Peptides against a protein of PDB entry 5CWW. Designs and how they scored, part 73

Target 1, 194 residues: chain A of PDB entry 5CWW
Amino acid sequence: VPKLQGPFDFDLNPEDEQDDEVELKDIYVIGEKPRVADLMRGEEEELEMMKEDQHNGLSLNIICLLSTSGQVKICLDIDGVEAQWLPPRSKNKRLFAPPPEPPSLLTFQTFDTLKPAEVTPDGWPMFSEDATSPYSFYVTHPAGITYISLTPWVFRLESELQSDSEAGTEFRIDLLAKGQGSERDRIFTQTRTQ

## One batch from the design tools (peptide; made by RFdiffusion4, then SolubleMPNN)

Design b2_p19_7_s2 (from b2_p19_7, 6 letters changed)
Fold by OpenDDE base, seed 1:
Structure b2_p19_7_s2 (fold): chain B 194 residues (1-194), chain A 19 residues (1-19)
Amino acid sequence: as target 1 above (194 residues)
Amino acid sequence: SELSKKLAKLVEARKAERE
């Protein structure tokens, strides 16, 4: 039986302390790029295709959280979410392995997809994937649709994660933290029938 | 920033795992 995963521990930036009361409506997970070693069980042809795609993926899971108000929180799974199964009820009092520490989420970016005037009590924003990019998605709300792309910073972050050099790393990471760089574009706005 | 520090730690940790 699959073990229910969560709750997640949020490592919130102190600036985001107000986020503790955010009512979440949806979650969107972008899985990490597959490790080459994990792909060795696949067909050789799939391996070659994935090798080319591996250069464009992040070696971290990304957890996107969406609130009723249309707030998006982009979190990085720094510990890695492993599929956990309920331990088999085997009789042996195996020393209760300490419950695995809940995965820690590092809040990378928080932003709104709705204007305050667009927020409604009955509004139900939802994520939807972009079939053309694993690191792009949409937030759909009755008021409109917002396109979001994480590609700009995902590539940069992965380059740091894979870098063999410490030179300039601190500086580049600081730039990532300050700029964040997610693209956000309102592609559709519902016309209020006056 | 605090975020920068956390990201730096993450990068360091991942590099250490590859070693």
Scores: peptide ipSAE 0.572, ipTM 0.943, DockQ to the pose 0.682
Fold by OpenDDE base, seed 3:
Structure b2_p19_7_s2 (fold): chain B 194 residues (1-194), chain A 19 residues (1-19)
Amino acid sequence: as target 1 above (194 residues)
Amino acid sequence: SELSKKLAKLVEARKAERE
């Protein structure tokens, strides 16, 4: 029987802690896609389907955090979440396995979906999925709806993770770190009739 | 940047796991 995982202790690096106590409202998780090499240990038919899917997913879990003010943090799960199984009901020795260490999260990008004037005490944002893409989603708020896509940098990062060559890796990683890689588009704005 | 360094370490670690 699979073990329910959570709560995750976020080892937020102290350098990332300098942001004011942001009250989190919602969490959106994009699970890692299996590597083609790892799937090759399975049925040949699944391998052909993944080769044809031009959209190779990231081999890391992505954790998106949403604050009450509409701030989004995009985090990468560096350690990976391993499947935990409930120990077999052997009667006697409750060997309490030490609680698993919380996964280490790396903050990749932080941005706002709301203007300061749009933030209200009674308004809260929420995540919702995009049925057309696993790496796209929406942030909905009474003031408006924002479309977000991670596809531009996800592809580039996965390419580096799977590359056998070190040539140019440092340069490409620097570009990833400095760039605003995520697409962000306000698709709807509610006009408050004052 | 600190982010660049962390990403570089991640890439290196993942490559080492495949060897």
Scores: peptide ipSAE 0.571, ipTM 0.943, DockQ to the pose 0.591
Fold by OpenDDE base, seed 5:
Structure b2_p19_7_s2 (fold): chain B 194 residues (1-194), chain A 19 residues (1-19)
Amino acid sequence: as target 1 above (194 residues)
Amino acid sequence: SELSKKLAKLVEARKAERE
């Protein structure tokens, strides 16, 4: 039986405004691309499809959080969420295994998809996937639809994670941290028909 | 920035796991 994962510890950037009690409405997970070594245990056809996709993926899970107000928080799973199974009911509960530390999420970026005037109590936003890209998605709300793409920074971050050279890494990471690089585009706005 | 420092630590940790 799969174990419910969580709660997660959130490592928030102190420069991010105090997350007032943000009521979360939806969660969108972009899974890490499997390592080739882990895929070699699967079907060869699946391996070839994944090799083509591996060049464009991040070796970290991305957790997107959506609030009632349309705020999106992009988080990185820095510890790696492994699938945990409920221990078999075998008698020897190793009583003394320290509880596994909950996975930590690093907040990379926070932004709004709605204007304050668009936020309504009955209008909750939801995530939906983009079939054309694993790192793009939509936020749908009665007031409108917002397209979001993480592609501008995902490749750069993966390049740093895979690099063998330390030269310039600190500088490039600083640029990533300063660059709120996610694309955000309101593709539809509902006109209030009187 | 604090974010930059955390990202740097992440990169270092991932590189160390490959060695």
Scores: peptide ipSAE 0.572, ipTM 0.943, DockQ to the pose 0.654
Fold by OpenDDE base, seed 4:
Structure b2_p19_7_s2 (fold): chain B 194 residues (1-194), chain A 19 residues (1-19)
Amino acid sequence: as target 1 above (194 residues)
Amino acid sequence: SELSKKLAKLVEARKAERE
């Protein structure tokens, strides 16, 4: 029986604890795509199709966190949600498997979707999916709607994760870290009709 | 950056799992 993994206890790295008490309102999870190597156990034809679809998703889960203020944190699940199969009911030893350590999240990027003046106590930002891309989504708030896309860096990161060569990896990773190139576009702003 | 270091470690770890 597959163990229902969840709710994810996000141990946010204490280093991020210095960020002000970010009251989270919503979480959006982008599940990992299977690694090509894992797919190699399947039919060669599927592997070729997936190789051609260079748009293989990230082999890491992405956890997006949304605060009351409209702040978005893009986090990478480093430990991976391994499908934990329920340990076989061996009769006697309740080996209390230590509670699965909460997945370690690496904050990749943090950005705001609202201007300070748009933040209201009654405002309730929410995530919504983009049907056109698994790595794109919207943040909706009474003040406006923001489109977000992770596509600019997801492929690059996956390329590094799947590369057999270490040549240039450090440089490319540095570029990823500096660029944090998620797209963020306000697609709608509520005009206060005076 | 700290982020780059963490990403590098992640990449290394993932590569090591595949050898």
Scores: peptide ipSAE 0.570, ipTM 0.943, DockQ to the pose 0.586

Design b2_p19_7_s3 (from b2_p19_7, 5 letters changed)
Fold by OpenDDE base, seed 3:
Structure b2_p19_7_s3 (fold): chain B 194 residues (1-194), chain A 19 residues (1-19)
Amino acid sequence: as target 1 above (194 residues)
Amino acid sequence: SELSKKLAELVKKRQAERK
């Protein structure tokens, strides 16, 4: 049985709007891709497939949070949350292990998918996956559907994480942090027939 | 920015773990 993980500690809340009371409705997790070095210890067939996939994914878990108002937060798992399983029901559960420190999340980007006039008390925004890309997804609400892609920055961040040279890294990271971030496209809008 | 600093620290940490 998988162990319930959380709560998470937020290391950086970007200075943007202190809407303190954001009620979360949904969570979408993009798991880290295994490192090529770690796969070399496993089956040969997976190694050939990853070499051909020019699009090596991020070596960090991404956690997307969705509020009732349609606000999306894109967070990075800095500590690397490993899958934890509930220990087998053996009688000698040392109950006294201090709870592991909660993993730290870094908020990379926050943005809205709904206009203020589209937000309704009965509206439930939800995440859904894109079958064509692991780093793209949809936010669905009765008012409309928004396509989101993390591809503009994910591959650049991974390139820095895997680089052997520190030269220019701080400059490139600063450009990445100040950039446009994730791609967003409203692909459908429901016209309220008056 | 604070974000830039934290990302730079993360990258440096990961680079150090591979050496």
Scores: peptide ipSAE 0.586, ipTM 0.948, DockQ to the pose 0.752
Fold by OpenDDE base, seed 1:
Structure b2_p19_7_s3 (fold): chain B 194 residues (1-194), chain A 19 residues (1-19)
Amino acid sequence: as target 1 above (194 residues)
Amino acid sequence: SELSKKLAELVKKRQAERK
């Protein structure tokens, strides 16, 4: 049985956001690309299918959080939450193993998908996937639909994660962090029926 | 930035794990 993962701890939150006051409505998880070592344990057919996709993903889980106000928080799982299976009911539960520390999330980016005037008490924003890209998705709200793409930074981050050279890494990461983050485009706005 | 620092630490950690 898969172990329910969470709660998550935030290693870095934006200074201005009291996360404790933000009511979350939805979570969207983009799983990490499979590790080559894990692929090698699979059947050859699964290996071939995954080889084509190996170059096109981040080796980190991404957790997107959506608030009632339409705020999106893009978080990186920096600890690498391995799929924890419920430990087999081994009789020798070391009764005294400290609970595993919750995985730490690094907030990469926070942004709003709604204007203040579009936020309503009964609003219920939701994530939905983009069938064309694992790193793109939509935020749907009664006021409108926003397209989001993580592709502008995901591949750059992955290139650093896979780099064999430490030279210039800090500089490139600094540029990545300061640069334009996720693409965001309001693709639909609900016309207020007068 | 703190973000930059944390990302750099992450990258360094991952690079070290592959060596």
Scores: peptide ipSAE 0.588, ipTM 0.948, DockQ to the pose 0.759
Fold by OpenDDE base, seed 4:
Structure b2_p19_7_s3 (fold): chain B 194 residues (1-194), chain A 19 residues (1-19)
Amino acid sequence: as target 1 above (194 residues)
Amino acid sequence: SELSKKLAELVKKRQAERK
């Protein structure tokens, strides 16, 4: 039986200490691309396909959170939530494994998809996938649709994660963290027919 | 930033695990 994973501990950036209880409405998960080493048990053809695909994805799970107000939070699973199977109930080993520490999420970016005037109590924003990219998605709300892409930073972060050299890593990561982050584009706005 | 520090730590950790 798959172990129910969660709740996640959010390592929120202290700047987001605004106690605004962000009411979450939706979650969008982008699973990590498997490491080739973990796939080496597969057929050579599967390994080659996965090697090519590994260059195009992050070796971390990404968890996107969406609030009622249309706020999106992009979080990285830094602990690597592996699908933990419930250990078989072997009777005797009271190994109180300390409850697995809840996986820590690192908030990479937070942004709004709605203007304050567009936020309504009845508005229900939702995620939807982009069929063309695993690292792009939409936020749909009655007021409009926003396209989001993580591609501007995901590849760069993965490159650092896979780098054999630590030289310049801190600098490049600092640039990545200070950058614009995710692409965000309002592709549709509902015209208020007065 | 705190974010950059945490990311750098993560990257370093992952790099070390591969070694």
Scores: peptide ipSAE 0.588, ipTM 0.948, DockQ to the pose 0.713
Fold by OpenDDE base, seed 5:
Structure b2_p19_7_s3 (fold): chain B 194 residues (1-194), chain A 19 residues (1-19)
Amino acid sequence: as target 1 above (194 residues)
Amino acid sequence: SELSKKLAELVKKRQAERK
């Protein structure tokens, strides 16, 4: 039986210390690019499909969180969420295994997709995929549709993760963290027919 | 920033695991 994973520990940026109890409505997960070594254990057909999808992906899971107010949090899985199975009911309670530390999420970016006047009690936002890119998606709401792309920073972060040199890494990471981050564009706004 | 520090730590950790 699969073990329910969570709750996640959030390592929030101090700037996001707005203790506003953000009610989460939806979650969108972008899985890490599989390692070639893990692919080699799969069927040859899966290897060819993944070679065609050799879009340079991030070697980290990305977890996007969406609130009822249309706030999006982009989080990185820094520990790697592995599929956990319930231990077999065998009687040997290994009493002393420290409980596995919950996976930690690092908040990379937070932004709003709705204006305060667009937030309604009966209107909730939802994620939807972009069929053309694994690192792009939409937030849909009765008030409008927002396109989001992580491509401006994902490939730069992956380049640092794959680098053999530590020289200049801290500087480039600092520039990445201070950048504008994700692309965001409102592609549709519902006209209120008066 | 705290974000920059944590990202740098993550990158360094991943680089060390590949050596």
Scores: peptide ipSAE 0.587, ipTM 0.948, DockQ to the pose 0.712; fails the geometry check

Design b2_p19_7_s4 (from b2_p19_7, 8 letters changed)
Fold by OpenDDE base, seed 3:
Structure b2_p19_7_s4 (fold): chain B 194 residues (1-194), chain A 19 residues (1-19)
Amino acid sequence: as target 1 above (194 residues)
Amino acid sequence: SELAKRLAALAERRREERR
């Protein structure tokens, strides 16, 4: 039986001041891709082909959070949260291990999928996958459908995480975080039937 | 930013693990 994990601590709230009680409606997880260094313990020939494939995904789990207002938060799992299973019911209740510190998530970016006039108190926005790309997905709301792609930054961030160069890494990552974020396109808008 | 510092520190730890 899988173990329920959480609560997760959010160490970095984005500096955007809106402490508004954001009600969470949905979560979407993009699993990490293997690190090139972890693949190096295999056959050297397969490694050269994978290094040339410019499309190696991010070696971090991505956790997307969706609010009632249609706000999306893109979070990164820096600690490497692994799937945990409930131990078999062995009678030895080690009752007194302090609860492990909850893993921390870093907020990479936050953006809206709805206009203020489209937000409703009973809104039910949901995530859905894109079958054509692991780093693209949709947000569906009664007001419309928004396409989202993380591809503008994911591969560049992975390149920095795998780089052997120490010089300027923090500066380049800071530019990535402040630059053009995820692609966002409203592909459908519901016409208000009068 | 603090985000950039933490990600740069992760990149450094991974470089050290490869040496």
Scores: peptide ipSAE 0.630, ipTM 0.957, DockQ to the pose 0.720
Fold by OpenDDE base, seed 2:
Structure b2_p19_7_s4 (fold): chain B 194 residues (1-194), chain A 19 residues (1-19)
Amino acid sequence: as target 1 above (194 residues)
Amino acid sequence: SELAKRLAALAERRREERR
């Protein structure tokens, strides 16, 4: 039987996120790409092909959260949340290991896709995939459609995660996180028929 | 940032796993 996982602890809400109960409407998950190190155990030929694909994706799951207000939160799964199964009902009172700490999602970026005047109480924003890129997607709302791309930072972050250099890693990641972050472009706006 | 610190720690763990 699948184990229900969650709630996820969002340890890194930026301090400025008021604990306002953000009503989540949708979730979009970008699965991790295989780590280069895991591939290094394979045939040398696969390594050459993947080195040529300079665009190896992030070796972390990305969890995007969408609120009713059109706020997008981009979270990183550091712990690698896997599907858990309920342990078989073995009668043996195995000492309940303390419930594993809920997997921590790291908030990488938070941004809005709607203007304040476009936010409606009955708004139903949704994610949709971009078939052209695994790291791009759309947020669709009655007021408009916003294109989002994680490509500006995903590959750079992966480069840091795969780097053999210990020096300056935190600094470079901090600069990456403080940068412009994700691309965001409003590709369609619904004209309010006055 | 705490984010950068945690990601850097992940990078470190992964470096150790590759050694």
Scores: peptide ipSAE 0.632, ipTM 0.957, DockQ to the pose 0.735
Fold by OpenDDE base, seed 5:
Structure b2_p19_7_s4 (fold): chain B 194 residues (1-194), chain A 19 residues (1-19)
Amino acid sequence: as target 1 above (194 residues)
Amino acid sequence: SELAKRLAALAERRREERR
């Protein structure tokens, strides 16, 4: 039987986010891509060829959260949440293991997909995938549809996670986090028939 | 940022695992 995982602790909410109980309506998960370095351990020649393809996906799970207000939070799973199974009911030992610490999600960025005037109490925003890219998706709301792409930063972040450079990593990641976030484009707006 | 620190620490751990 799968073990229910959670609650998740959200680490590093941007300071400007009022701790208002954001009612989440949907979750979209982008699974991690294999770490090239882990796959190529012992194959030095093929490592050089794969390093050139900067198009490797992020070696972290991405968890996108969507609120009723159309706010999107992009979170990173640093701990590597794996599917857990309920331990077989064998009798004795694991009763005394401290409860596993809840996995922490790092909030990478937060942005809105709706204008304040488009937010409704009965709104039901939903995620939907983009079949053309694993790092792109849509937020659908009665007021409109927003295209989102993580591609502006995801590959660059992976490059930093795979870098052999010891110097400047934190600085470059900080620039990525503060720089241009995800692409966000309103592709459809519902015309209110007055 | 604290975010950048944690991600940089992850990058360090991964570098150590590759050595």
Scores: peptide ipSAE 0.631, ipTM 0.957, DockQ to the pose 0.738
Fold by OpenDDE base, seed 4:
Structure b2_p19_7_s4 (fold): chain B 194 residues (1-194), chain A 19 residues (1-19)
Amino acid sequence: as target 1 above (194 residues)
Amino acid sequence: SELAKRLAALAERRREERR
């Protein structure tokens, strides 16, 4: 039985003064790709193939959160929440290890997919995958459909996480986080037929 | 940013694990 994971603590919610109670409607998870270093412990041949695959995804789980208002939060799982299976109920009261500290999700980016005038109380935005890219997805709302891609930053972030260079890592990551965020394109807008 | 600090610290930990 899969262990119920969560609650997640959201670290670094920017104190945007907006109402703390963002009603979440959907969650989209992009699973981590294996770290090149973890793969390097395997056969040298797999090592060469993976170095050539410049398209190695982020070695962190990405948790996308969608609010009723069409706000998307892109969060990074820095603690590496692996799928935990409930241990079989062996009768031995193994001392409940203190519940692992709830995994911290690091908010990387927040953006809106709807205009203020498109937000409705009964709006039900949903995520959907893009079959062509693991780091791209859609947000569908009655008002329209928005394409989102994390590709502008995800590979660059992974490069920093894998880099042997100690110098300037924080600076480069800070520039990456403040720079051009996720691609966002409204591909469809519902025409109000009066 | 605090975000950048935490990610940089993660990068450092991973570098140490590779040594």
Scores: peptide ipSAE 0.632, ipTM 0.957, DockQ to the pose 0.740

Design b2_p19_8_s2 (from b2_p19_8, 6 letters changed)
Fold by OpenDDE base, seed 1:
Structure b2_p19_8_s2 (fold): chain B 194 residues (1-194), chain A 19 residues (1-19)
Amino acid sequence: as target 1 above (194 residues)
Amino acid sequence: DEEKRKAVLEALKKALAKK
């Protein structure tokens, strides 16, 4: 029997502590691309196809959260959430392993897609995928559509995760964290006159 | 290397906590 997972704990930035009261309306998950080491257990043909993609994705799950106000929170699954199953009722006194600590999501970035004047109680923002890129998506709201791309930092982060050298990693990661982050572009705004 | 990967992730966590 599948185990219900959650709630997730959020490692929020201290500046984002006020976000705990955010009403979520949608979730968009970008699954991790498998790591080469994990692929070595697969068929050689699958390995070759994935070798071409190894440089084209993040080896972490990304969880995007969308609030009623159009706030987007980009979270990283650092611990690696795996499918869990209820332990078989086997009679063996398996020492109750302490319940695994709830998985924590690391908040990478938080930003708004709506202006305060565009936020309405009846507004239901939703995620939609970009068919051209797994790391790009749209936030659709009656007030407008915002394009979001994670590509500016995703590939840099993956490069660090795959790096054979620890030299300068802390510095580069600090720059990545403090950088511009995700690309955002309002591609459509609904005119009130129609 | 899994240890290096973990170190990167810890560095990221620390960097984001400073925002």
Scores: peptide ipSAE 0.596, ipTM 0.948, DockQ to the pose 0.740
Fold by OpenDDE base, seed 2:
Structure b2_p19_8_s2 (fold): chain B 194 residues (1-194), chain A 19 residues (1-19)
Amino acid sequence: as target 1 above (194 residues)
Amino acid sequence: DEEKRKAVLEALKKALAKK
């Protein structure tokens, strides 16, 4: 029997901690790509394909959260949430290890896809995938469509995660965290014909 | 490699907390 997981804890930025309770409408998950090191344990022929694959994805799950107001939170699964199963009903009162601490999501970025005037009580923003890129997606709302791409930072973060050098890591990570983050572009706006 | 990965993630947490 599958075990229900959650609640998830959010490691929020100080700016996000001040945000009022935001009602979530949708969740979009970008699954992790296998780590190069895990693949290197295979045959030599995979090594050449992997060099091209080093830039193909992030070795972390990405969880995108969408609020009723069109706010997007980009979160990283730093703990690596795996499917959990209920232990078989074995008679042995094994001292249930304290339930593992709920998995923590690290909030990487928060931004709005709607202007305040576009937010409506009946608004229902939704995620949709970009078939051309696993790290790009759309937020659709009656007021408009916003394109989002994580590519500006995902590959840099993965490069740091795979780096054998500790030199300058802290500095580069600081730059990555403080940078512009995700690309965001309103590709369509619904014109109200007065 | 896993220790380095953890170090990067901790650095990221710290960096984001300062943002």
Scores: peptide ipSAE 0.595, ipTM 0.948, DockQ to the pose 0.736
Fold by OpenDDE base, seed 3:
Structure b2_p19_8_s2 (fold): chain B 194 residues (1-194), chain A 19 residues (1-19)
Amino acid sequence: as target 1 above (194 residues)
Amino acid sequence: DEEKRKAVLEALKKALAKK
């Protein structure tokens, strides 16, 4: 039986603290791709498959949050939250371990998918997956559909996480963090039939 | 490799905090 996990701490940018209480309506999780280093402990066949996939994913979980207003927050699980199952592994190891610090999510990017005039009190935005890419998805709302792609930064971040060189990492990470981030394209807009 | 990964994540955290 899966164990209920949480609460999660959100490491929000100071700018996000000023935003009024955002009511969340949906969550979309992109699971981490297995890290090559973790598979090196496995069978050689799994290693070969992963080498081919080295450029096909991020070794961090991505948590996307969607508000009633169509605001999207892209968060990264930097602590590596693992699935927990009941019964909890032997109580004896936990007795003296400080309670595990709640996993922290790092907010990478926040953006809107709706124009202010499109926001309605009864609006119910939802996530949906893109069958063509694990790092692309849609936000659907009665006002329209927005395509979102994380590909502009995900693969670059993974490259840094797997890099054997520390040279220039800080600069490249700073550029990645301050860049345009995710792609957003409104692919459909509902024409209000007057 | 784990130490380097940790360093990258710390750098990312710092970079995002400066936004």
Scores: peptide ipSAE 0.595, ipTM 0.948, DockQ to the pose 0.723
Fold by OpenDDE base, seed 5:
Structure b2_p19_8_s2 (fold): chain B 194 residues (1-194), chain A 19 residues (1-19)
Amino acid sequence: as target 1 above (194 residues)
Amino acid sequence: DEEKRKAVLEALKKALAKK
């Protein structure tokens, strides 16, 4: 039987304004690409095809959260959320296993897709995928459509995760974290019919 | 490789906490 997972804890950036009870409307998940070590267990032909694909993804799950106000949080699954199953009713309840710490998500970036004047109580922002890129997507709202791309930082982060050298890693990661982050472009705005 | 990966992730946590 599948185990219900959660609640998830969020490691928020201190610049993230007080977690006012942000009502979430949608979740968009970008699954991790297989790690090189996992690829090495596959067939050589699959390994060669995936070497080309190794440059095309992040070895971490990305969880995007969308609020009623059109706020997007980009979170990273650093602990690796795996499918959990209820243990078979084996009689030996090891009484003293400390409860597993709940998986935590690391907030990488938070930004808005709507202007304050566009936020409405009846608004229902939603994610939709981009068929041309696994790391690009859209936020749709009655007020407009926003294109988002994670490509500016995803490949740089993966290069650090796969690097053989620790030299300069802390500096490069600091620059990555403080950078502009994701690309964001409002591609459509609904004209108020007079 | 896993230890290096862990170190990168800890550096990322630390960098994001300084924002």
Scores: peptide ipSAE 0.596, ipTM 0.948, DockQ to the pose 0.706

